# Designs tried in a protein design run: peptides against a protein of PDB entry 5HDT. Part 149

Target 1, 163 residues: chain A of PDB entry 5HDT
Amino acid sequence: MVVKTFMDMDQDSEEEKELYLNLALHLASDFFLKHPDKDVRLLVACCLADIFRIYAPEAPYTSPDKLKDIFMFITRQLKGLEDTKSPQFNRYFYLLENIAWVKSYNICFELEDSNEIFTQLYRTLFSVINNGHNQKVHMHMVDLMSSIICEGDTVSQELLDTV
Target 2, 163 residues: chain A of PDB entry 5HDT as posed
Amino acid sequence: MVVKTFMDMDQDSEEEKELYLNLALHLASDFFLKHPDKDVRLLVACCLADIFRIYAPEAPHTSPDKLKDIFMFITRQLKGLEDTKSPQFNRYFYLLENIAWVKSYNICFELEDSNEIFTQLYRTLFSVINNGHNQKVHMHMVDLMSSIICEGDTVSQELLDTV

## One batch from the design tools (peptide; made by RFdiffusion4, then SolubleMPNN)

Design b2_p28_1_s1 (from b2_p28_1, 11 letters changed)
Fold by OpenDDE base, seed 4:
Structure b2_p28_1_s1 (fold): chain B 163 residues (1-163), chain A 28 residues (1-28)
Amino acid sequence: as target 1 above (163 residues)
Amino acid sequence: SKEEILERIKKWQEYVKENREKYHSIFE
């Protein structure tokens, strides 16, 4: 998977930039983050992951609270990884692969509640990981967790207890 | 790739359009 950076986006047309920005802002609304349809929420999460890939290492969101909501939302969607036989598993896999590759959660280090976000991520991953997952899934989960541990300046006791 | 991202966005747009009676477009 190829990571597109913010610098690459600067070379895009104004129309494309507007498309990505508008999508980013709308998908982060409560309407989508709290959408009652789980399939819609999964698609929203995948699109948000793509947006983070495009804007990396920056984000189009200015509100720390909104960023927290987004990553807590994405974390909740990862619960769907538990059932490897689900018809939506491929999309859950894409979500995991994307956020692991891009290291999207690294943006959270700038947030005051980063430890809460990371703790919830770890708890979620450990709750869904099972022997039915192939090596790729395990690798992405490990990569995601390892990146946070290696780059973090501080780790909460709750996070340590989870690991 | 960027093309893959755009394709995913387009698919999302189509999904929203197909369900416009229930959901409003994210681009409106």
Scores: peptide ipSAE 0.030, ipTM 0.542, DockQ to the pose 0.041; fails the geometry check
Fold by OpenDDE base, seed 3:
Structure b2_p28_1_s1 (fold): chain B 163 residues (1-163), chain A 28 residues (1-28)
Amino acid sequence: as target 1 above (163 residues)
Amino acid sequence: SKEEILERIKKWQEYVKENREKYHSIFE
């Protein structure tokens, strides 16, 4: 996977940049984040992960509350990693691989509720990890968690208790 | 690649457009 940052898009047309921005804003709406269809939510999560990859290290969202909602939403989707035999497992794997590689959650360090977000992420990952997961899945999970611990200044006691 | 991402986005937009009556349209 090759990360395409916002800096790499500087030479892109304004039309393409606006396309991504418009999509980012629409996909982050409450309608999609709270969509009743599980498959739709997974697809939305994957698209949001793509958006974060494209705009890294920045985000096309100005509201801290919206960013929190998005990452809490993505965290909830990661629960789908538990069933390795699911027809949608490949998309769950894509989501995990993407956010681990891009280190998307590191944007959350600028949020007041970062510890809450990280705690929920760790709890979710530990709840779904099982013997059915291959080495690559394990590697991505460990990489994601380790990156947050290593790059963060402090972690809450609740997060420490989770690890 | 960027091109692959764009294609993915376009496919998603088409999906939403085709299901305007079922889902809230992002084009409105």
Scores: peptide ipSAE 0.046, ipTM 0.546, DockQ to the pose 0.038
Fold by OpenDDE base, seed 2:
Structure b2_p28_1_s1 (fold): chain B 163 residues (1-163), chain A 28 residues (1-28)
Amino acid sequence: as target 1 above (163 residues)
Amino acid sequence: SKEEILERIKKWQEYVKENREKYHSIFE
């Protein structure tokens, strides 16, 4: 019997996973990923993050290209973290917290273009980090990047400079 | 349909909100 992690124990049942499979697939469509409304894109990103949390450590997506598109999309949404006074900041925070806690980006290590994804993530996070962010935001950003570095056995000087 | 999916998204968000112990912020 495989020992389940704490995260796995809190995840949805297989029945619930099946229930939202169609939603997961449709959320990853170009219609939603390229939606012209920024708030809609943020909502989509949060939902996608929820999907990854539910399906962790796996994903319901089988296409590497689709996974790349999703994570590049999520990365773009993280730009919204820059404005800490935005009415939508709480949702951006939720997105950050979720993907950091779940370590969602670790799925990307299975992708051929993982380096591109991680590079864009690092650049994005470092570009938005500012003195307006509280300790929790900084913690999640560092946790997210550190998890990737640890898993990938790489060193980021930029990360070290921000710690 | 796209409209049906949007409604499902809304329902999902409500579901997540109603199940804070399961889906809401761990750190807030």
Scores: peptide ipSAE 0.071, ipTM 0.613, DockQ to the pose 0.044
Fold by OpenDDE base, seed 5:
Structure b2_p28_1_s1 (fold): chain B 163 residues (1-163), chain A 28 residues (1-28)
Amino acid sequence: as target 1 above (163 residues)
Amino acid sequence: SKEEILERIKKWQEYVKENREKYHSIFE
């Protein structure tokens, strides 16, 4: 129910943003990020992406550690893009499209561990990219990676080794 | 370098555009 509601929302008003703040905090808890059901984790990731979309360009979370956990979590979910025939592929596509469009990962530039996050993202994307993906999927992946490179002042050696 | 990475990404974009017909559609 919560996921469905968030997916149907556009960029909400400031008042609505405040209403969902508690929910945002709850969704970022270990209970959801470490949920044993992979489908639940995917839905949580989609909700988190929607939250970032709504709050963009600001992050609804103030803790650097929590932000790192969230983006590492989202990155792990993107592995599901590999199987284009999965019944959940459309949700993985939604996740990718959302974070690419919003440039959600750009918030990570403020984090001390940004290079680690970006490196993991790039490794994940390149590991799942295949000829089974349509052009839109490829373009979203490329757009996401390009945005990070273009806006970053420096590129770590680890990231250089990944690409 | 950053410039080299961007160039590689751009080449990938071109590859995707040129091979569009080889890819599956998520809408079908």
Scores: peptide ipSAE 0.019, ipTM 0.404, DockQ to the pose 0.045

Design b2_p28_1_s2 (from b2_p28_1, 13 letters changed)
Fold by OpenDDE base, seed 1:
Structure b2_p28_1_s2 (fold): chain B 163 residues (1-163), chain A 28 residues (1-28)
Amino acid sequence: as target 1 above (163 residues)
Amino acid sequence: SKEEILERIKKGQEYRKKHREELHSIFE
């Protein structure tokens, strides 16, 4: 499974990073980002999160428009965190934990539409957070939001109003 | 910073190795 391949890959695995670079680029295509199957989209998001981890501090995606599409896509997948009893919750948790720990969204600060991306992220997180979430989920959400606030060069008024 | 991110990732890799089977089970 492709998701497991990226899960097992370390950041210092230079040969593997080179070998799977084309696959990483392919996973960010519209075919996968707009895939009609919700489960497939979740798997793609998890792969993308690990790709950001592996290639950090850079991203293999050089197009600002593509990066925006990817992070907006990942943000949409985080809506799945709302149902803690879902059989797929652990996969959504994996996605959250990964992007929070790696601070993947920090790449977005270099994008022109960073405020839009962060606003959508915050709105999504606040919309899905509930009392059913355990302490770990809450901590990851707070960690993700705090890192953006603390390290952000610019913060829109809309984002400030959301917080 | 980018340097701090790299340090976090290195720290996380040890955790991932220790919990490899558990993480894989999420996608079975």
Scores: peptide ipSAE 0.677, ipTM 0.956, DockQ to the pose 0.878
Fold by OpenDDE base, seed 5:
Structure b2_p28_1_s2 (fold): chain B 163 residues (1-163), chain A 28 residues (1-28)
Amino acid sequence: as target 1 above (163 residues)
Amino acid sequence: SKEEILERIKKGQEYRKKHREELHSIFE
């Protein structure tokens, strides 16, 4: 299983990182990002989160437009956190935990449309956060939001209005 | 910073190895 392959991969596994680079690039294709199956999209998002972890501090995706698409895609997947009783919740948690711990969205500061990405992220997080989430989920959500505010040089008024 | 991110990832790898089976079970 592809997701498990990237899960088990260490950042220092240079040979393996090179071997699976093409797969990482393929997973970011429109075929997967726009896949009609919701479960497939979630698996893809989890893979992408680990790809950001493994290839940090630089993503293997060189196109700014592609990076924007990926982060907008990941942001959309986070909506799945709203249903704490879903059998897929643990996978959504896995996604959240990874992107929060790795601070994956920090790459977006170099993108022209960073404010749009962050705004969508904040709107999504606030839309799904609820009292049914345990402390760990809340902490990761707060970590994501606070990290972006603290690391950013400037924040748009729209983003400030969202916070 | 990028250096801080790398250090965080290294720390996280120990956790991931320790909980490998649990993490794999999420995707069974």
Scores: peptide ipSAE 0.678, ipTM 0.957, DockQ to the pose 0.882
Fold by OpenDDE base, seed 3:
Structure b2_p28_1_s2 (fold): chain B 163 residues (1-163), chain A 28 residues (1-28)
Amino acid sequence: as target 1 above (163 residues)
Amino acid sequence: SKEEILERIKKGQEYRKKHREELHSIFE
């Protein structure tokens, strides 16, 4: 599976990064972002998270609009965290852990619509967070939100008031 | 910072390699 390929890839694997660059770009196409299968979309999100990890601190996507679409897409997938009993929960956890650990959303600070992206992220996280989540899930959610607040110089007061 | 992120990623890679089979299992 493609997801396993990117999972196993290291950041210093320059030859592999070059080899799979076109695949990384293809995974961000509307075909995958708007795929009708929910499970496929989750797999795509996990791949994209690893792509951000591998190519950090930069992203291989040069279009600001595409980056916005990707992060809005990833944000939508995080809704799947709401059901802790789902057989897909571990994949949602993988997604959360990855983007929180890598601080993937920090790339969004360079985007014009960063506040919109962060607002949607916070709303999504607050909508799915519940007492059924274990400490690790809570920790990653907090880390994801706090990193944006602490490291972002352009976070709107409106967003802060929402938090 | 970007340097801190790179350090975090490097640290995480060691963990990922150690738990490769477990991580792969969630996508089977």
Scores: peptide ipSAE 0.678, ipTM 0.956, DockQ to the pose 0.861
Fold by OpenDDE base, seed 2:
Structure b2_p28_1_s2 (fold): chain B 163 residues (1-163), chain A 28 residues (1-28)
Amino acid sequence: as target 1 above (163 residues)
Amino acid sequence: SKEEILERIKKGQEYRKKHREELHSIFE
């Protein structure tokens, strides 16, 4: 599976990073971001999260619009965290853990529409947080939000009001 | 900072390697 390929790749794997760059770019295409299958979209999101990890501190996507689309897409997938009993929950957890640990959203500070992205992220997280989530899920959610707040001299008051 | 992120990723790589099989099982 493609998801396992990126999962196993390290950021120091320069040859592999070059080899799979085109695939990374292809995964961000509308074909995948707007794929009709929910499970496929989740897999794509997990791949994208690992792509951000591998190519950090810079994303391989050169278009600000594409980068925005990707993070909005990932944010939409995080809605799946709401059902802790779903068979797909572990994959949603993987997505959350990855983007929280890597602080993937921090790259959005370079985008003009960063406030929109962060606002949607916070709204999504607050909408799915519930007492059924274990401590690890809560910690990752807090870490993800805190990372943005700590860089938050650029965070809008509207976003702060959401917190 | 970017340097801090890189350090976190490096630190996380050890965790990922340790739990490789568990992580792979999520996608089987």
Scores: peptide ipSAE 0.677, ipTM 0.957, DockQ to the pose 0.883

Design b2_p28_1_s3 (from b2_p28_1, 13 letters changed)
Fold by OpenDDE base, seed 1:
Structure b2_p28_1_s3 (fold): chain B 163 residues (1-163), chain A 28 residues (1-28)
Amino acid sequence: as target 1 above (163 residues)
Amino acid sequence: SVEEIKKRIKEGQKYVKENREKLHSIFE
């Protein structure tokens, strides 16, 4: 199982990262990104976040189109942060915490459609943020958004208008 | 820095076991 393999691998082992490179590519396939079950999609997103963590600072995905698909997919999953009482909230929290700490979205700066990705991310975060979120959630959201602004050399007016 | 990258890799490891178990139940 592809997902299980990445969960169990040693992040410090370059050999393992090389061995399972092809498996990482399979997880980003349309089969998983377009899975009909929302809970499966959430878990796929968490696994993708783990892949970015494991392969940091680089991603095993080289296709700009595929990277865009992945981050747009992850962004869509973050909508689940809205309901703090959901049984799945802990997984959404993990996803947020991971991508904020790893700064996975920084890979998108090399993409032609980076501004679109960041804009959608900001819109999503602002749409789900609420008073039910604890301080840690708020901090992760702020850290994520601030990091992108600070590290980016170009920010579109559309993104600035969103903030 | 390399140290920061390593910290990023290690951070979140506490969730791996939980996620593995949940994913296993779905895909196997």
Scores: peptide ipSAE 0.033, ipTM 0.632, DockQ to the pose 0.268
Fold by OpenDDE base, seed 3:
Formats: structure tokens, sequence, C-alpha cells
Structure b2_p28_1_s3 (fold): chain B 163 residues (1-163), chain A 28 residues (1-28)
């Protein structure tokens, strides 16, 4: 499984980074980002999260538009956190855990549309957060949002209104 | 700042690495 492969990769192995560069680029294609199966999209999101983990602080995606598409895509997948009883919840949790601690979204600070990305992230998180989530989920959500606010050079009024 | 972002990412990477087995258990 692709997710398992990326998960097991050594973060500091430049050789492995080069080896899987083409796969990383392929996973960000419209074929995967717009895949009709939501379970496939979730797996793709997990893979992308692992890619950001491995290649951080840089991303193998050189196009700002592509980066925006990816993070907007990941944000959409986070909506699946709303149902804690879903069979796929563990994978949604993995996605959240990864992006929260790796701080993958922080790469978006260099993007022109960072405010849009962060605003959508916050709206999504606040739309799914509920009392059914355990402390770990809440912690990751809060950490993710707090880090972006604290580290961002500029925060739009729209983003502030979302918080 | 960019340097702070890099620092946080590095810290996050360490966290994920150290908790890899736990994450595998949760994921699977």
Amino acid sequence: as target 1 above (163 residues)
Amino acid sequence: SVEEIKKRIKEGQKYVKENREKLHSIFE
C-alpha cells in the first residue's frame, strides 16, 4: 500500500526522497485529487501528508497553484472527522495527527493565497469539532489552528472572524 | 518567520518518527 510505503520512509534519506519524487508528483494529479471514491481520496490525503512530512520544509510541488490545490484537498478530507464512529475515522485521525504535529500547512505561508487556505481550514475544523471527539483530537485541532495564527505574518479579518 | 516554521516542522517530524508504532496501530 502506498500509504504504508510513505509512512515507513526515513525522513532524512535523500536517496529515498529522490526515488519517490515521481510518485509524489503523481499522487497530486487531478486523477487522485478528484477521484470519485471518498475512501481513495482519504488515502491520497494521507499519502500527501506523509509526503509533506518527508520532504519538509520544502515540498516536491513547485507550483503554488498545485500546493493550494493539495491543501484545499486535504482540508476537504478533514470533514470526515465529524463522524467518530466511521470505519475510516482512524485514518482521518492519522491525517489530523500528521498535519498537526508536522505543521504541514505552515508551508502555505509562502503562498499568495495562504489566507484562503487557512480560512477554509478553520471553517472546516470548526464545522466538525464536537464533544464526541476525545482530548487528543481536540488537542490536534487546537494546535493546528493556534500554530498558524501565532506564526503567520498576516492574518486576514476573515480568518479572525472564523476563529 | 520562515525559520520558526522550519523549526516547528522539524519538531513535528520528530514527533511522528518517535510515535510511528503508535500511529501504525491507530491507522491500521
Scores: peptide ipSAE 0.021, ipTM 0.590, DockQ to the pose 0.448
Fold by OpenDDE base, seed 4:
Structure b2_p28_1_s3 (fold): chain B 163 residues (1-163), chain A 28 residues (1-28)
Amino acid sequence: as target 1 above (163 residues)
Amino acid sequence: SVEEIKKRIKEGQKYVKENREKLHSIFE
C-alpha cells in the first residue's frame, strides 16, 4: 500500500477507493481520534476531511456511531481557529476550507443525531469567530453554516437558539 | 444536487496536494 497513491486518489476511481478502504477505516479508529498529541489530531482531521472528499457523496464508514464520533472530533479541532497567530493556523484554515467547500457535514443528515452534531458545530464556530479572522475565514464559516440550514429538513430548537 | 456536489469536490482536488506531506506522516 502506497500512501501517496491514496492521497492522489480521484473520486471516479472505484478500484482505488476499494483498495484503500481499510486505510480510511483505520484513520477513524480511537487510536487516532483520541491521540494525545494536539497536532496529530489536527492532521487526522485534515486526513478525514480528504477522505470524505474522495468518497463523496457516500462515506466509507458504515456505522452511524462512528460517523458521529468523526464529525464531533472534527468539530473539536475547529476550536484551533480561534488563535490566528498560531503556527498551526494555516492547517486549521485548510480544514475549515475543505469541509466548507466539500460540504462533508451534509452526510450527517442521514444520522439520527444530526441536530446534536450541527449544534456543536455552530457553538464551536461562534465560539472561535473573531475580528482577527480575514474575509476568507468568515466566508467559509458562513458558507458552512448556511449550507446546513438550507439543506436540513428539520432543525431542532436547540440549534436555532445557537444561531 | 449530488452532481453539483461532485463537481465542487473535483474542483477541490488541490487540497490533496496542499496537505500531502503532512498526511504521509500519519500513515507511517
Scores: peptide ipSAE 0.031, ipTM 0.629, DockQ to the pose 0.375; fails the geometry check
Fold by OpenDDE base, seed 2:
Structure b2_p28_1_s3 (fold): chain B 163 residues (1-163), chain A 28 residues (1-28)
Amino acid sequence: as target 1 above (163 residues)
Amino acid sequence: SVEEIKKRIKEGQKYVKENREKLHSIFE
């Protein structure tokens, strides 16, 4: 009886995930990834981060090219962390906090272009990090970068040069 | 709309803890 209850719960959970699958796929379309409004792109990035959080450890996106596009897109949005006085900084912080906590970039280890993705991520983070960031921001940046280094079997020379 | 999608995604927030644990078990 207890086992049946757990099975029912798991089934309900999977059904809910399937219900949102179309929305998740729609959000990763070129329409949103290439949206002309930067505030919309930031919101899209946050939603994508939430999608990875909810569907972890498996991404709902099956195409390696699409996954690459998504993470390159998210990486580009992280550039907004450079201005701590921006009215959108809280959303940039949310994006950073989310991807660091969930370790969503770890999905990229299955991609052939993982080194390119990680290199761009590290370059972006080091380009925006400054003394104006509080301890929490620094902590999340370190957690994000260290997680990738620790979990990765190989690190490209280009990535090492970036660090 | 993006706002509607975000709202729908937030409804799945209850699975976050379990999913993170699963992720860690796979990669760590």
Scores: peptide ipSAE 0.033, ipTM 0.633, DockQ to the pose 0.066

Design b2_p28_1_s4 (from b2_p28_1, 11 letters changed)
Fold by OpenDDE base, seed 3:
Structure b2_p28_1_s4 (fold): chain B 163 residues (1-163), chain A 28 residues (1-28)
Amino acid sequence: as target 1 above (163 residues)
Amino acid sequence: SVEEIKKRIKEGEEYVKKNREEYFSIFE
């Protein structure tokens, strides 16, 4: 399966990166980003997260618009963290853990619309965070948000208002 | 090939629909 394939890839394998470049591009298509099945969208998000892990600190996507679409998509998927009792929660946890650990959103600093992306991320995280989340979930959320604040050269007022 | 990639993705999609819990067991 696609998810397992990406999970098994080593981050520093240039040969493997080249082999899956086309797959990475396909996963970022509107067909997948706008897929009607929620579980498929979650799968796609996890794969995209793994792609960013593998290609870090770079990404196989050269279009700023495409990168924006991807991260806005991932951000929307993080809304699934709201239900801690969902059978799919551990999958959303994986997504959160991955992007927090890899610091995947750091690539967005190069985008013109970075503030919009980060603002939406913060709004999403604050909307889903609750007392039902365990310490690890809270830690990853905090790590993700703190990293962006600390590494960003400029932070919009809207983002500051969200925090 | 592009076609093979699409095929693999579709297979995964179908598997998710049929075996959701098993498919995501790797996340547990």
Scores: peptide ipSAE 0.025, ipTM 0.520, DockQ to the pose 0.040; fails the geometry check
Fold by OpenDDE base, seed 4:
Structure b2_p28_1_s4 (fold): chain B 163 residues (1-163), chain A 28 residues (1-28)
Amino acid sequence: as target 1 above (163 residues)
Amino acid sequence: SVEEIKKRIKEGEEYVKKNREEYFSIFE
């Protein structure tokens, strides 16, 4: 129900955004980010991706440390893309498609540790990419990485070494 | 810039609106 609620919202629904602000904040709590169930963490990541879409350009999370934790969390969930035969692969695909098309990681450019976040994202994507992925998956991975490189003001040497 | 970020995300939202059924069907 919670996931579906955020899926139905858009940026023009200001009253609805205000109503669910506390729910959005709650989803970023340690309880959900460190949840022991892998499937729950995946659903949380998908919901967070939708939240960044809805509340753009100003995320409801005001703490830079919290934002870093969220994107590092989302990055860790992308490891699930490695197994194309997983029953949850379609949801991992949803997560990838969302963050790639919406450009949600671009919010990280305002963070002091943006290069660390992007470096971990690149390392994760390169570690999971394989020949079992179809053209759409490859396209989203490339689009996500290319957008960050092209739109970033500065790129660390560590990130360049990863690419 | 913030304006560029906003633009990109709005474009993403428009894409989702136009393709809502297909986009979210794989999630449900």
Scores: peptide ipSAE 0.016, ipTM 0.462, DockQ to the pose 0.529
Fold by OpenDDE base, seed 1:
Structure b2_p28_1_s4 (fold): chain B 163 residues (1-163), chain A 28 residues (1-28)
Amino acid sequence: as target 1 above (163 residues)
Amino acid sequence: SVEEIKKRIKEGEEYVKKNREEYFSIFE
């Protein structure tokens, strides 16, 4: 399984990163990002998060448009965090925890549309957060949002109003 | 700054690396 392969990869293994570069690029294709099955999209998002973890602080995706598509895609998947009783919640938690600690979204500061990406992220997180979430989930969400605000050199007023 | 962003990402990367079993076992 593709997800399992990336999960097991060592961040320090340059050989593995080179070997799976093509696979990483393939997972960012429209075929996967626009897959009709929500469970497949979740798995794709988790795999993409793992890719960002492995290649951090760099990314194998050089196209700004592709990076935007990926992070907008990941943001959409985070909506699944709203239902803590879902059988897939653990994978949504995995996605959140991964991107929070790796701070994967920080790469978006290099993108022209960074404010749009961050605004959508904040709106999504505020939309799904509820009292059913434990302290760790809340902490990850807050950490993710706070990191972006603190590091942002150019934060739009719209983003500030969202917070 | 870009350097500070990279630093924070690296810190996060190291955290995940050290706690790999804890964080990624939930995916299994």
Scores: peptide ipSAE 0.020, ipTM 0.466, DockQ to the pose 0.372; fails the geometry check
Fold by OpenDDE base, seed 2:
Structure b2_p28_1_s4 (fold): chain B 163 residues (1-163), chain A 28 residues (1-28)
Amino acid sequence: as target 1 above (163 residues)
Amino acid sequence: SVEEIKKRIKEGEEYVKKNREEYFSIFE
């Protein structure tokens, strides 16, 4: 129900944003980010992606450390894209498509540890890309990575080594 | 630029919004 709530929320409604602000903040807690069930973590990631969509171009999270934790968490969930035959693949696809089109990771440019975040993202995406993915999946992965490269002011040697 | 990033994010928001019903179906 929590995921459905954010998915159905009108991104242009300030009243709705205010109403669910506390819920959005709670979803970023260690309780959810470190939940023992991987399916729950996937749903949390999708919900977080929806939060970034709804509150874009800003985010309800003011702590740089918390934002880092969130995007590192989302990055870890993207590992599930590897198995195209998984019953949960559609949700992984949703996560990928959302963050690619919304360009959610672009908020990380304001973080001191942005290079670390992007490096982990690229490593993860390159790790999961396989011939079983259709053209749309490949396109979203490329779009996500290309957007970050094009908008980034500096690229660390570590990131270059990853690519 | 930061402004360009914000613009792209807004474009992404609109895209996702248009496909909301399709997205919602995978969670039902």
Scores: peptide ipSAE 0.017, ipTM 0.443, DockQ to the pose 0.566

